# Designs tried in a protein design run: peptides against a protein of PDB entry 4GMN. Part 65

Target 1, 375 residues: chain A of PDB entry 4GMN
Amino acid sequence: RYANITLLALVTLASIGTDFQETLVKGNQGSRESPISAADEEWNGFDDADGDAMDVDQKSSSGEDQEEDYEEIDVKEDDEDDDDDSITSEMQADMERVVGADGTDDGDLEDLPTLRELIQTAVPQLIRLSNLPIDSDESLTIQSHALSALNNISWTISCLEFANGENANIHNAWYPTAKKIWRKTILPILEADSADLKLATQVTSLAWAVARVLHGETPTDGNPHRKFISLYHSSKQQAGGNSNSIEEPEDPFQGLGVKCIGVVGSLAHDPAPIEVNREVGVFLVTLLRQSNNVPPAEIVEALNQLFDIYGDEELACDKEVFWKDGFLKHLEEFLPKMRTLTKGIDKRTQPELRTRADEALLNLGRFVQYKKKHA

## One batch from the design tools (peptide; made by RFdiffusion4, then SolubleMPNN)

Design b1_p12_6_s1 (from b1_p12_6, 4 letters changed)
Fold by OpenDDE base, seed 2:
Structure b1_p12_6_s1 (fold): chain B 375 residues (1-375), chain A 12 residues (1-12)
Amino acid sequence: as target 1 above (375 residues)
Amino acid sequence: MPVPLPPVRPVP
């Protein structure tokens, strides 16, 4: 009876975390329908300094009407209004404030009551429940649901912009909580060295969400980057041995390998120790060199992490790792392989994977050109 | 440019 109430509460908290994420994605898609103009914008790195709001001066070039007769495929919208009444009016109002906050409201979490209660009341209980001794299938189920709820909340918060002091109130409330999740939930589970791939996938997903906010400020206690690299290699050895036991996730980006890459990439950002950055950078570049047997989604993620880690030339890791260890040569040699890999992805069967591979290929070309100018 | 991070489909 108490367990069923606890499980229902954990499922409800995981749902609320999901619904928040979906609302953020919908709100950000309305803002991101600014077409990625295929302008040959030279990738100039990550300059933190100049808040030149890209005033995309819409020079209306009137180019002439070619009426290509798009046959109106009458897609009957079967409006199955699945009224997923899951989004409370208060939650929607909090999300509209977070998405619509034009960087100027240093507002307290007082104005975000739902998010405040999630961070201050729910998350501390979820950390407690995820760190209970596993003595039964019931305690394992409680841990799994507590990790799911922590994952969904942490992912939602990691989708907020925190650059340039945006959402600083949320960042300031989340940052100590994120470090607490890392130290009290993630590290103990990683140190238990469980053969449970489901648990490993859940904790690695949570670790990625947390590390996307903390970056190089993620606690380095016990060299967690090496644990995730080891987990990556162990997951590949198990997949090669038993074709019957890992349902490959329907989404290629939900794979344990992608999640491990995302965690270690995030851990390698400034101000991470140069030794941590080097070990991660060498791991990522090694995946590109060995790409013939690496899933395309892991290559896409490894490229994105390399761009984010080494995009700024002012960072110590650029000189001490990227240039010193000769990463540019490996990226340049990988360009023709990436073109072949991307072209090998069927747009019909894997549209998202193809889109992300096309983007990563474009960014790889730009990044190699940028780094060659700064050599 | 922040690469649009994979929409982590929430674990149900």
Scores: peptide ipSAE 0.019, ipTM 0.714, DockQ to the pose 0.375
Fold by OpenDDE base, seed 4:
Structure b1_p12_6_s1 (fold): chain B 375 residues (1-375), chain A 12 residues (1-12)
Amino acid sequence: as target 1 above (375 residues)
Amino acid sequence: MPVPLPPVRPVP
């Protein structure tokens, strides 16, 4: 009896978290009805000059398979004692205690009572329910529904603009709660190293939603970027071995691989440690180099993350990672591959994937040109 | 439930 009431409440909270997106967007638009006069800047579309592309029938020449024997490079594991110079959870808790003493400007949500109750009342209970000991199918079901509700709330909030002081009251109310979701829900599930790919997909979706707000200010305890990179690789190995175990999501952008890329990309933003930024940047660039074996949606997400991380030349990661590790060369070499990949996506069967790939290709060309001017 | 996809930000 109590379980069915709890499940109904969790389903209701997950629905409210999704439906609230429309309310937040409408609320922010209502504040912007100052009549900014239509300046009709006619974007003069580029004239499609009729390029009569001649059908060149290039005959199939059968070229013989040369098996090139790749020598196994025996990489000796040098046991370097990783002095984990990570700010320990104690140091981070002490920093929070020092920063938290000078004004809990508990983001004034007086005008947003529903959002206040979601953040202050519902989310703490959802965190508790996501951390229940798993001793039954009922506790697994409760955890899954609690994670779904946290996911929907976190994604809705992550769709708000927080740049230039927009929604600062919501940001200030959400930020400590987002850190609490990370430390109390996400990290314990990642550390449990469960072979449950459904749970991994749920927690990674939640982690991405949280990291889209916290960015490089996401708690670094236990090197979570490495955990998501490992999860990415493990998910690829399992997909290759069992043709029966996960229906690929109907939406290619809902895949576990895309979600892992979205998390680690978000974690690598300033003010992330330069080494975290480097490891993520190298991972993302490596996906582009290996693009023949990577789903197109993951390539699109990896490109978008690279643009967002390295778009600002004033950031330390531009000099210390992007330029130092030669990322521009890899992006330039990837341009012709991205053109081929994008053209290979059928607009009729995968219209969204094609649109997102066309946008990522356009942005890649612009980004490479931008970086070449600022070299 | 469908997760809202992040908007594509144009590179400046």
Scores: peptide ipSAE 0.020, ipTM 0.705, DockQ to the pose 0.090
Fold by OpenDDE base, seed 5:
Parts: structure tokens; sequence; C-alpha cells
Structure b1_p12_6_s1 (fold): chain B 375 residues (1-375), chain A 12 residues (1-12)
């Protein structure tokens, strides 16, 4: 009885974490109809004036009119209004306040009661439940659900803008809690060195969500970046040896490899120690060099992490790692490989992966040009 | 600057 109530509460907290994210995504889509701010005008760098419209005269081969009367199957779109009324009006109102806060309202967490209760009441209990001794299938199940709930809450919060002092109230409330999740949940599980790939995937997902907010301020105790790099390599060795399908996640971006890259990338952001940044940067650049044996989604994530880590020339890692270790050359040499990789992704079977690869290819071209201009 | 990519989704 108590176990089932605890599990139901954990599933509910995990759902709440997801539902908040969906509301954030929906809210941010509504705000994107604001006219493109004039800040996009100044990057006049791509005069692709080579509009050589290759007028491919595709010769009209007159193939005969076979009027095959395809019966208009009136697919009644049963608009099953899946009124997924899962989102409480209070949760929606909290997310609308977070998304609709044009940067000027130092709204206290008092104005965000649901988010406040998630951070202040739920998360401390989830941390406690994730730290229970694993002595039974029941305790393992409780840990898994506690990790899922922590993951979803942490991901939702990591989708908020914190740049330029936006959502500073939420950041200030979350930051100590995120460090507590890292020290009390993530590190102990990583130090237990479990062969459980499910647990490793859950803790790595949570670690990524937490590290997306903490960046280089993530606690460096026990060199966590090396543990995630090791986990990346270990996961590849296991996948190559056993045709016992861990069902590749339907979403290529939910793979353990992508999650490991996302964690270590996030850990390498400023103000990370230059040696941590270097070890991660070398790892990411090495993936690009070995791209023939790396899943496309991991290449996309590795590129994005490289752009985010080294996008600012004022950061110490630009001079001390990017330029010093010659990363530009590796990115330039990777451009033709990325074009080939991206073109090899079928738009029909993997539309999201193709879109994200096309974006990463575009960004790689832009990033290389940017770095060459600032050399 | 590179275009920011959308975050990876949480585990449902």
Amino acid sequence: as target 1 above (375 residues)
Amino acid sequence: MPVPLPPVRPVP
C-alpha cells in the first residue's frame, strides 16, 4: 500500500515536470510571432549572391492521363480533442508568468506557488528517495521513479532563460537545489559504478538537465566529466558486443551517448577549470574525427556543445584551448564530412534528426567563418 | 552566433 502510493506520487511528480515543459514550449511558440528584432540584420556575412539558379530544364515527358479515380477517403479527422487537461490551471498560470515575464519583473517565487513547491518541497523528498539503500526490487523501482521525477523537473527548469538576469528568482532558488541534486543524487550513483545501463541513462539525463543550469559551476568533486566520458566509451563497447537490443530509443537524441555528450559539454562551459574544458573539448573534437563510427545524433550534439563552449572569444577557454589546441582546423576538416553525413539522413524516416543535422551543418559553417574572422 | 537549438526533451 505505502509503496504504491509513493510510486503514484512519483509518477505524478514526473508527469507534472513534463507538463510544465510542454506549457513552456507552447508559451514560447506564441511569443515567436513577435517581429524579428533588428539584431538579426547585422550578420550580413553570407552574401550568397551566387544564386546560380541552375535552370534544370526537366523536359516535360508527356506521360498519358490515367484518371485513376482515387476515392476520396473522407478521413474524418476525429479531432479527439485529447483535452490532456493534465496541466492544472495553477501550473499553467505559473508557466505563463515565467514565459510572459519580459525580463523586468523581479517576480518572487511567491508568485510561482507550484514551481516553489516543486523546488522547495518535492525535490528534497525526491533526493531522499533516490538515496535509499537498494536492497530490493521495490527500492530500485522507487529510485528509478524518483530519478525520473528529478529529471523532468530539472529539464523543465533548464528550459528557462537565465541569461541577462532573466528568471533570476527561479535561478536563485534552483541553483542551491541543483547543486544538492548533483552532490546527493548524481555523484553517489556515479560512484557506485553500477553496470545498470537503465540507471546510468537516468542519472546521465538528470546530470545533463542539472548541468545545463550550473554549467562550469557544477561541482568538480571526483572529476565527473571523466566519469561521463568513461560511461560514453563503456556504453559503445556494450552496444557493439551484444545484439541483445537495448531497444535504441525511438528518438535518436534520447540515447545514452547523446546524454553523455550533453553532460560533459555543459560541464565544460565557463567558468569550468581550463583542464576540464580541454579534456571535454578534445573528447568532442575526437568524436568528429571518428564520425564514421559515431551516430549522427551524437555528432549533432557534439557540434552544438562545441559551439556553446567556444562561441565567446572573451572566455579564457577560447585562447587557452580552442586556439591553442588547434580546434578550428578540425572543424574545417569536418565540414565536408558533416555535409555528407547530413545528406545521408533520410528526411522521410528521420525528419527531426535531419532537421537538427541541417541546423548543425549551417551552424558549423557559420562558426568556422566567425572563428576565421576573429583569428 | 550559431542559432540556439531546442533542448533535448525530458524522459516521459
Scores: peptide ipSAE 0.020, ipTM 0.717, DockQ to the pose 0.614
Fold by OpenDDE base, seed 1:
Structure b1_p12_6_s1 (fold): chain B 375 residues (1-375), chain A 12 residues (1-12)
Amino acid sequence: as target 1 above (375 residues)
Amino acid sequence: MPVPLPPVRPVP
């Protein structure tokens, strides 16, 4: 009886965490109907500095009309108002405030009551439940559901913008809790000698969500980056040996390999120790060199992590790792391979993977050009 | 359980 109530509560908390993310995605889509005209803006890295707006003089060149008659397929959007009765009016009001919040208040969640209760009341209980002694299938089930709820909440929070002081109140409330999830949930499970790939996938997903907010400030105790790199390699060895491999998730971006890359990439950001950054950077560049044996989704994620880690030339990791270890050469040599890989993805059968590969290819071209100018 | 998708990175 108590177990069933606990499981129902954990399922409900996991759903609330997902629904909160879906509302963030929908809210951000409504604000982006400004057509960013594809102006050839030169990619200048990730400058956090208030650098003067370059006036780019628009020289209009007129090029002629070709009327291609696209038959308007009147897709009746049956607005099935799936009033997903899961979205509470309080949660929606919290979301509207998060999207509109001028981040001026020091860690107070007074205006975000649902998010406050998730962080302050629910998450501490989920950490407790994820760290119970596993002595039964029931305790293992409770741990799995607690990890799922922590994952969904942590992912939702990790989808908020925290750059330029945006959502600073949420960041300040979440940051100590994220460190607690890392130390009390992630590290103990990652240090347990468990052959459970399901548990490893759950904890790695949670670790990625947490590390996307903590970045290089993620606790370095026990060299967690090496544990995730080891998990990556171990998962590939197991998939090669037994046709009883866990079915690869239908979504290529939900694979354990992608999650391991996402974690270690996030852990390597400034202010991570240069040796942590180096070990991760070498791992990521090694995946590109071995790309013939690496799933396309893992290549896309490895590229994106390399761009984020080394996008700023002012960071110590640019000089001490990127340039010193000769990463530019490996990225440049990978460009023709990435073009071949991307063109090999069927747009009809894997549209998302193709889109993200086209984006990663574009960004790789821009990034290589940027780094060549700043050499 | 839907595992939330990692956010699509905007193309710079």
Scores: peptide ipSAE 0.020, ipTM 0.711, DockQ to the pose 0.089

Design b1_p12_6_s2 (from b1_p12_6, 4 letters changed)
Fold by OpenDDE base, seed 3:
Structure b1_p12_6_s2 (fold): chain B 375 residues (1-375), chain A 12 residues (1-12)
Amino acid sequence: as target 1 above (375 residues)
Amino acid sequence: MPVPLPPVRPLP
């Protein structure tokens, strides 16, 4: 009885975390449709005029009409109006305040009662539940659900803008809690060195969500970036050795490899120690050099992390790592490989992976040009 | 549970 109530409460907290996120993503997409007035920046298009039209006369071979009569299976769309009215009026009001908060309100979380209760009341209990001694299948189930709820809450908060002092009240409330999740939940699970890939995937997802807010201010105790790099390599060795196919997640970006890259990338941001930044930067550039044996989604994530880490030339990591270790050369040498990789992704079967690869290829070209101008 | 993918920020 108590376990089932606890599990239901954990599932409900995890749902609240996802529903809050979907509406924040929808709200942030709507605010970007403010028409940036077309300032006519004359993009002087590259005038590649030499399209020599090779007229390849491919002969019409008449192959016979086999009318295969596909029976129209009248799939009655049962409009299950899943009116998942899971969004409470209080959650919606908190979301409208977060989306409308033009960073000028030194407002305490007093004006965000749902988010306040999530951070101050729910998260401390979830941390406690994730740290229970594992002595039964019931305690494993409770840990998994507590990690799921922590993941969803942490991901939701990580989708907020905190640049330029935006959402500073939420950042200030979350920051000590995020450090507590890291030290009390993430680090103990990583130090237990469990062969459980499900647990490793859950804790790595949570670690990424937390590190997306804390960046280089994430606690460096015990060199966690090396643990995630080790986990990345160990996960690849296990996938190659045992015919127990870990069902590759249907979404290529949900893989443990992508999550490990996202964590270590986030940990390498300023003000991370230059040694941490270097070890991560070398790891990411090494993935690009070995790209023939790396999933395309991991290449996309590794590129995005490299752009975010080294996009600012004023940072110490630009001079002491990017230029000093010759990363530009490796990115230039990777451009033709990235074009081939991206063109090899079928738009019909993997539309999202193709879109993100096209974006990462475009950004790689721009980033290389940017760095060459600032050399 | 869908883990929401970080929005790819296009470089300016």
Scores: peptide ipSAE 0.019, ipTM 0.706, DockQ to the pose 0.090
Fold by OpenDDE base, seed 1:
Structure b1_p12_6_s2 (fold): chain B 375 residues (1-375), chain A 12 residues (1-12)
Amino acid sequence: as target 1 above (375 residues)
Amino acid sequence: MPVPLPPVRPLP
């Protein structure tokens, strides 16, 4: 009885975390119709000069008439407004405030009551439940649901913009809690000798969501980047040996490999120690060099992480790692391979993977050109 | 539950 109530509460908290994210995505789509005034930056256009016009004139033929009378099936769109009653008016009002808030307040969530209760009341209980002794299948189920709820909440918060002081109140409230999730939930599970790939996938997903906010300020105790790199390699060795591989997720970006890359990439951001940044950067560049044996989604994620880590030339990691360890050469040598990889993805069967690969290819070209100008 | 993919940030 108590376990079923706890499980229901954990499922409900996991749903609230998802619904809050869907509302953020919908809110961000509506605000993008403000016409960004064209600031006059002289984009020196591609002079595509010389494409000679071959004039092929071909003719004529005339085939006839068949009037097939298509009966207009009046499909009554019953607009079942599935008002997904999951979004509370209070949660919607919190989201509207998050999208509109000039971040002037020192971590007070007075104006965000739902988010405040999630961070201050729910998350501490979820951390407690994720740390219970595993002595039964029931305790394992409770841990899994607690990790799922922590994951969804952490992902939702990680989708907020925190650059330029945006959402500073939410960032300031979340930051100590995110460090607590890392130290009390993520690290103990990563230090446990567990062959459970499902648990590893859950904790790695949570670790990525947390590390997307903490970046290089993520606690470095026990070298967590090396644990995730080791997990990446171990997962690839297991997939090669047993036909009882966990079915690869239908979404190629939900794979454990992608999640490991996302975690270690996020951990390598400034102000991460240069040694941590170097080990991660070498790992990511090594994936590109070995791309023939790496899933396309992992290549896309590894590229995005490299752009985010090394996009700023003012950072110590640009000089001490990117230039010193010769990463530009590896990115240049990878450009023709990325074009081949991207063209090999079928747009009909994997439209999202193709779109994300086309974007990563475009960004790789721009990034290589950028770095060559600043060499 | 699908974990939201981070939006691809286009490089400037």
Scores: peptide ipSAE 0.019, ipTM 0.706, DockQ to the pose 0.081
Fold by OpenDDE base, seed 4:
Structure b1_p12_6_s2 (fold): chain B 375 residues (1-375), chain A 12 residues (1-12)
Amino acid sequence: as target 1 above (375 residues)
Amino acid sequence: MPVPLPPVRPLP
């Protein structure tokens, strides 16, 4: 009896978390009815000049199998005890006490009472319910619904603009709660190293929504970027072994691989440690190099993350990672592959994937040209 | 439930 009431409440909170996106967007639009005069900047469309594509009949020439014998490079695991000088959770908690003593600007949500109740009343209960001991199918169901509600709320908030001081009251109210979701819900589930791909997909979706707001200020305890990279690789190994048990999501951008890329990309933003940025940057560039074996949606997400991480030349990661590790060369070499990949996507069967790939290809060309001017 | 996909930001 109590379980059914709890489940109904969790489903209702998950629905409210999605429906609230429309109300937040409408609320922000109501404040922007200052008549900004439509300066009709005529976007002069590109004149598609008449390119007669001559049908070149490529005759199939059978070229012979050369077995190249790849020598097994025996990489000795040198167990270097890296004393991970990671700021301990205790030092982070003490820094939060020192920074939190002068700014009890609990972001004034007086004008947003529903959002205030979601953040201050509902989310703490959802965190508690996501951390229940799993001892029954009922407790697993409660956890899954609590994670779904946290996901929907976190995604809705992550779709708000926080640049230039926009929605600062919402940001200030959400930021400490987002850190609590990370430390109390996301990290414990990741550390439990569960073989449950459904749970992994739920927690990774939530982690991405949270990391899209916290960026490089996401708690670094236990190197979460490495855990999501490992989860990416593990998900690929399982997909290769059992073609019968993971229904690929109908939406290619809802895959666990895309979600892992979105998390680690978000974690690598400034002010992330340069080594975290490097490991993520190398991972993302490696996906582009291996693109023949990577789903197109993951390539699109990896490109978008690389653009967002390295788009600003004033950031330390531009000099210390992007230029130092030679990422421009890899992006330039990937341009012709991306053109081929994008053209291979059928606009009729996968219109969204094709649109996102066309956008990512355009941005890749612009980004490479931008970086070449600033070299 | 559908997760809202991040909008593609065009590079400036």
Scores: peptide ipSAE 0.019, ipTM 0.704, DockQ to the pose 0.090
Fold by OpenDDE base, seed 5:
Structure b1_p12_6_s2 (fold): chain B 375 residues (1-375), chain A 12 residues (1-12)
Amino acid sequence: as target 1 above (375 residues)
Amino acid sequence: MPVPLPPVRPLP
């Protein structure tokens, strides 16, 4: 009876975390008419002002008019309007204050009651539940649900902009809590070295969400980047041996490999130790060099992490790692391979993967050009 | 359980 109530509460907290994320995504889609963020001014390599690069010679081959009778597929819009009722008016009001274009940075967590209760009340209990001794299937189930709820809350918070002091109130409340999740939940599970790939996937997803806010300020105790690199390699060895037992996630970006790349990339951001940055940067560049044996989604994520880590030339990692270890040459040599990889993704069967690969290819071109101008 | 998609990073 108590277990079922605890599980229901954990499922509810995980749902609340997802529903908040969906609200953030919906809110940010409405704001896409807002002018070029200050981030576009700093990244002079991604400026679309040189419109000359996409002369795709569409040789108009005049192929004859075959009037194929397009049967008007009456797509009944089944108005499955049923999913909008999950967001409470309080949750919506909290997210509107965080995501709304009029979000004055003067908001206290007092004005965000649902988010406050998630951070201050729910998360400490979830950390406690994730640390229970695993002695039964019930305790394992509780841990899995506690990790799911922590993951969803942490992902939602990691969707907020914290650059330039935006959402500083939320950042200041979350930062010590994120460090506590890392030290009390993530590290103990990683140190237990469980052969459970489900648990590894859950903790890695949570670690990525937490590391997206903490970046290089993530606690370095026990060299977590090396543990996630090891987990990446171990996951590939297991997948190659048993063609029958890991349902590849329907979404290629939900794979353990992508999550490992996302974690280690986030851990390598400034102000990460240069040694950590170097080990991660070498790992990511090595994935590009070995791209024939790496899933396309992992290549996309590895590229995005390389852009984020080495985008700023003022950072110590640019000089001490990117230039010193000759990463530009590897990125230039990868451009033709990335074009081939991206063209190999079927737009009909994998539209999202194709879109993200086309974007990563574009960004790779711009990044290489940027770095050549700043050489 | 829907695993929350990692937010699409705004491309710079």
Scores: peptide ipSAE 0.019, ipTM 0.711, DockQ to the pose 0.081

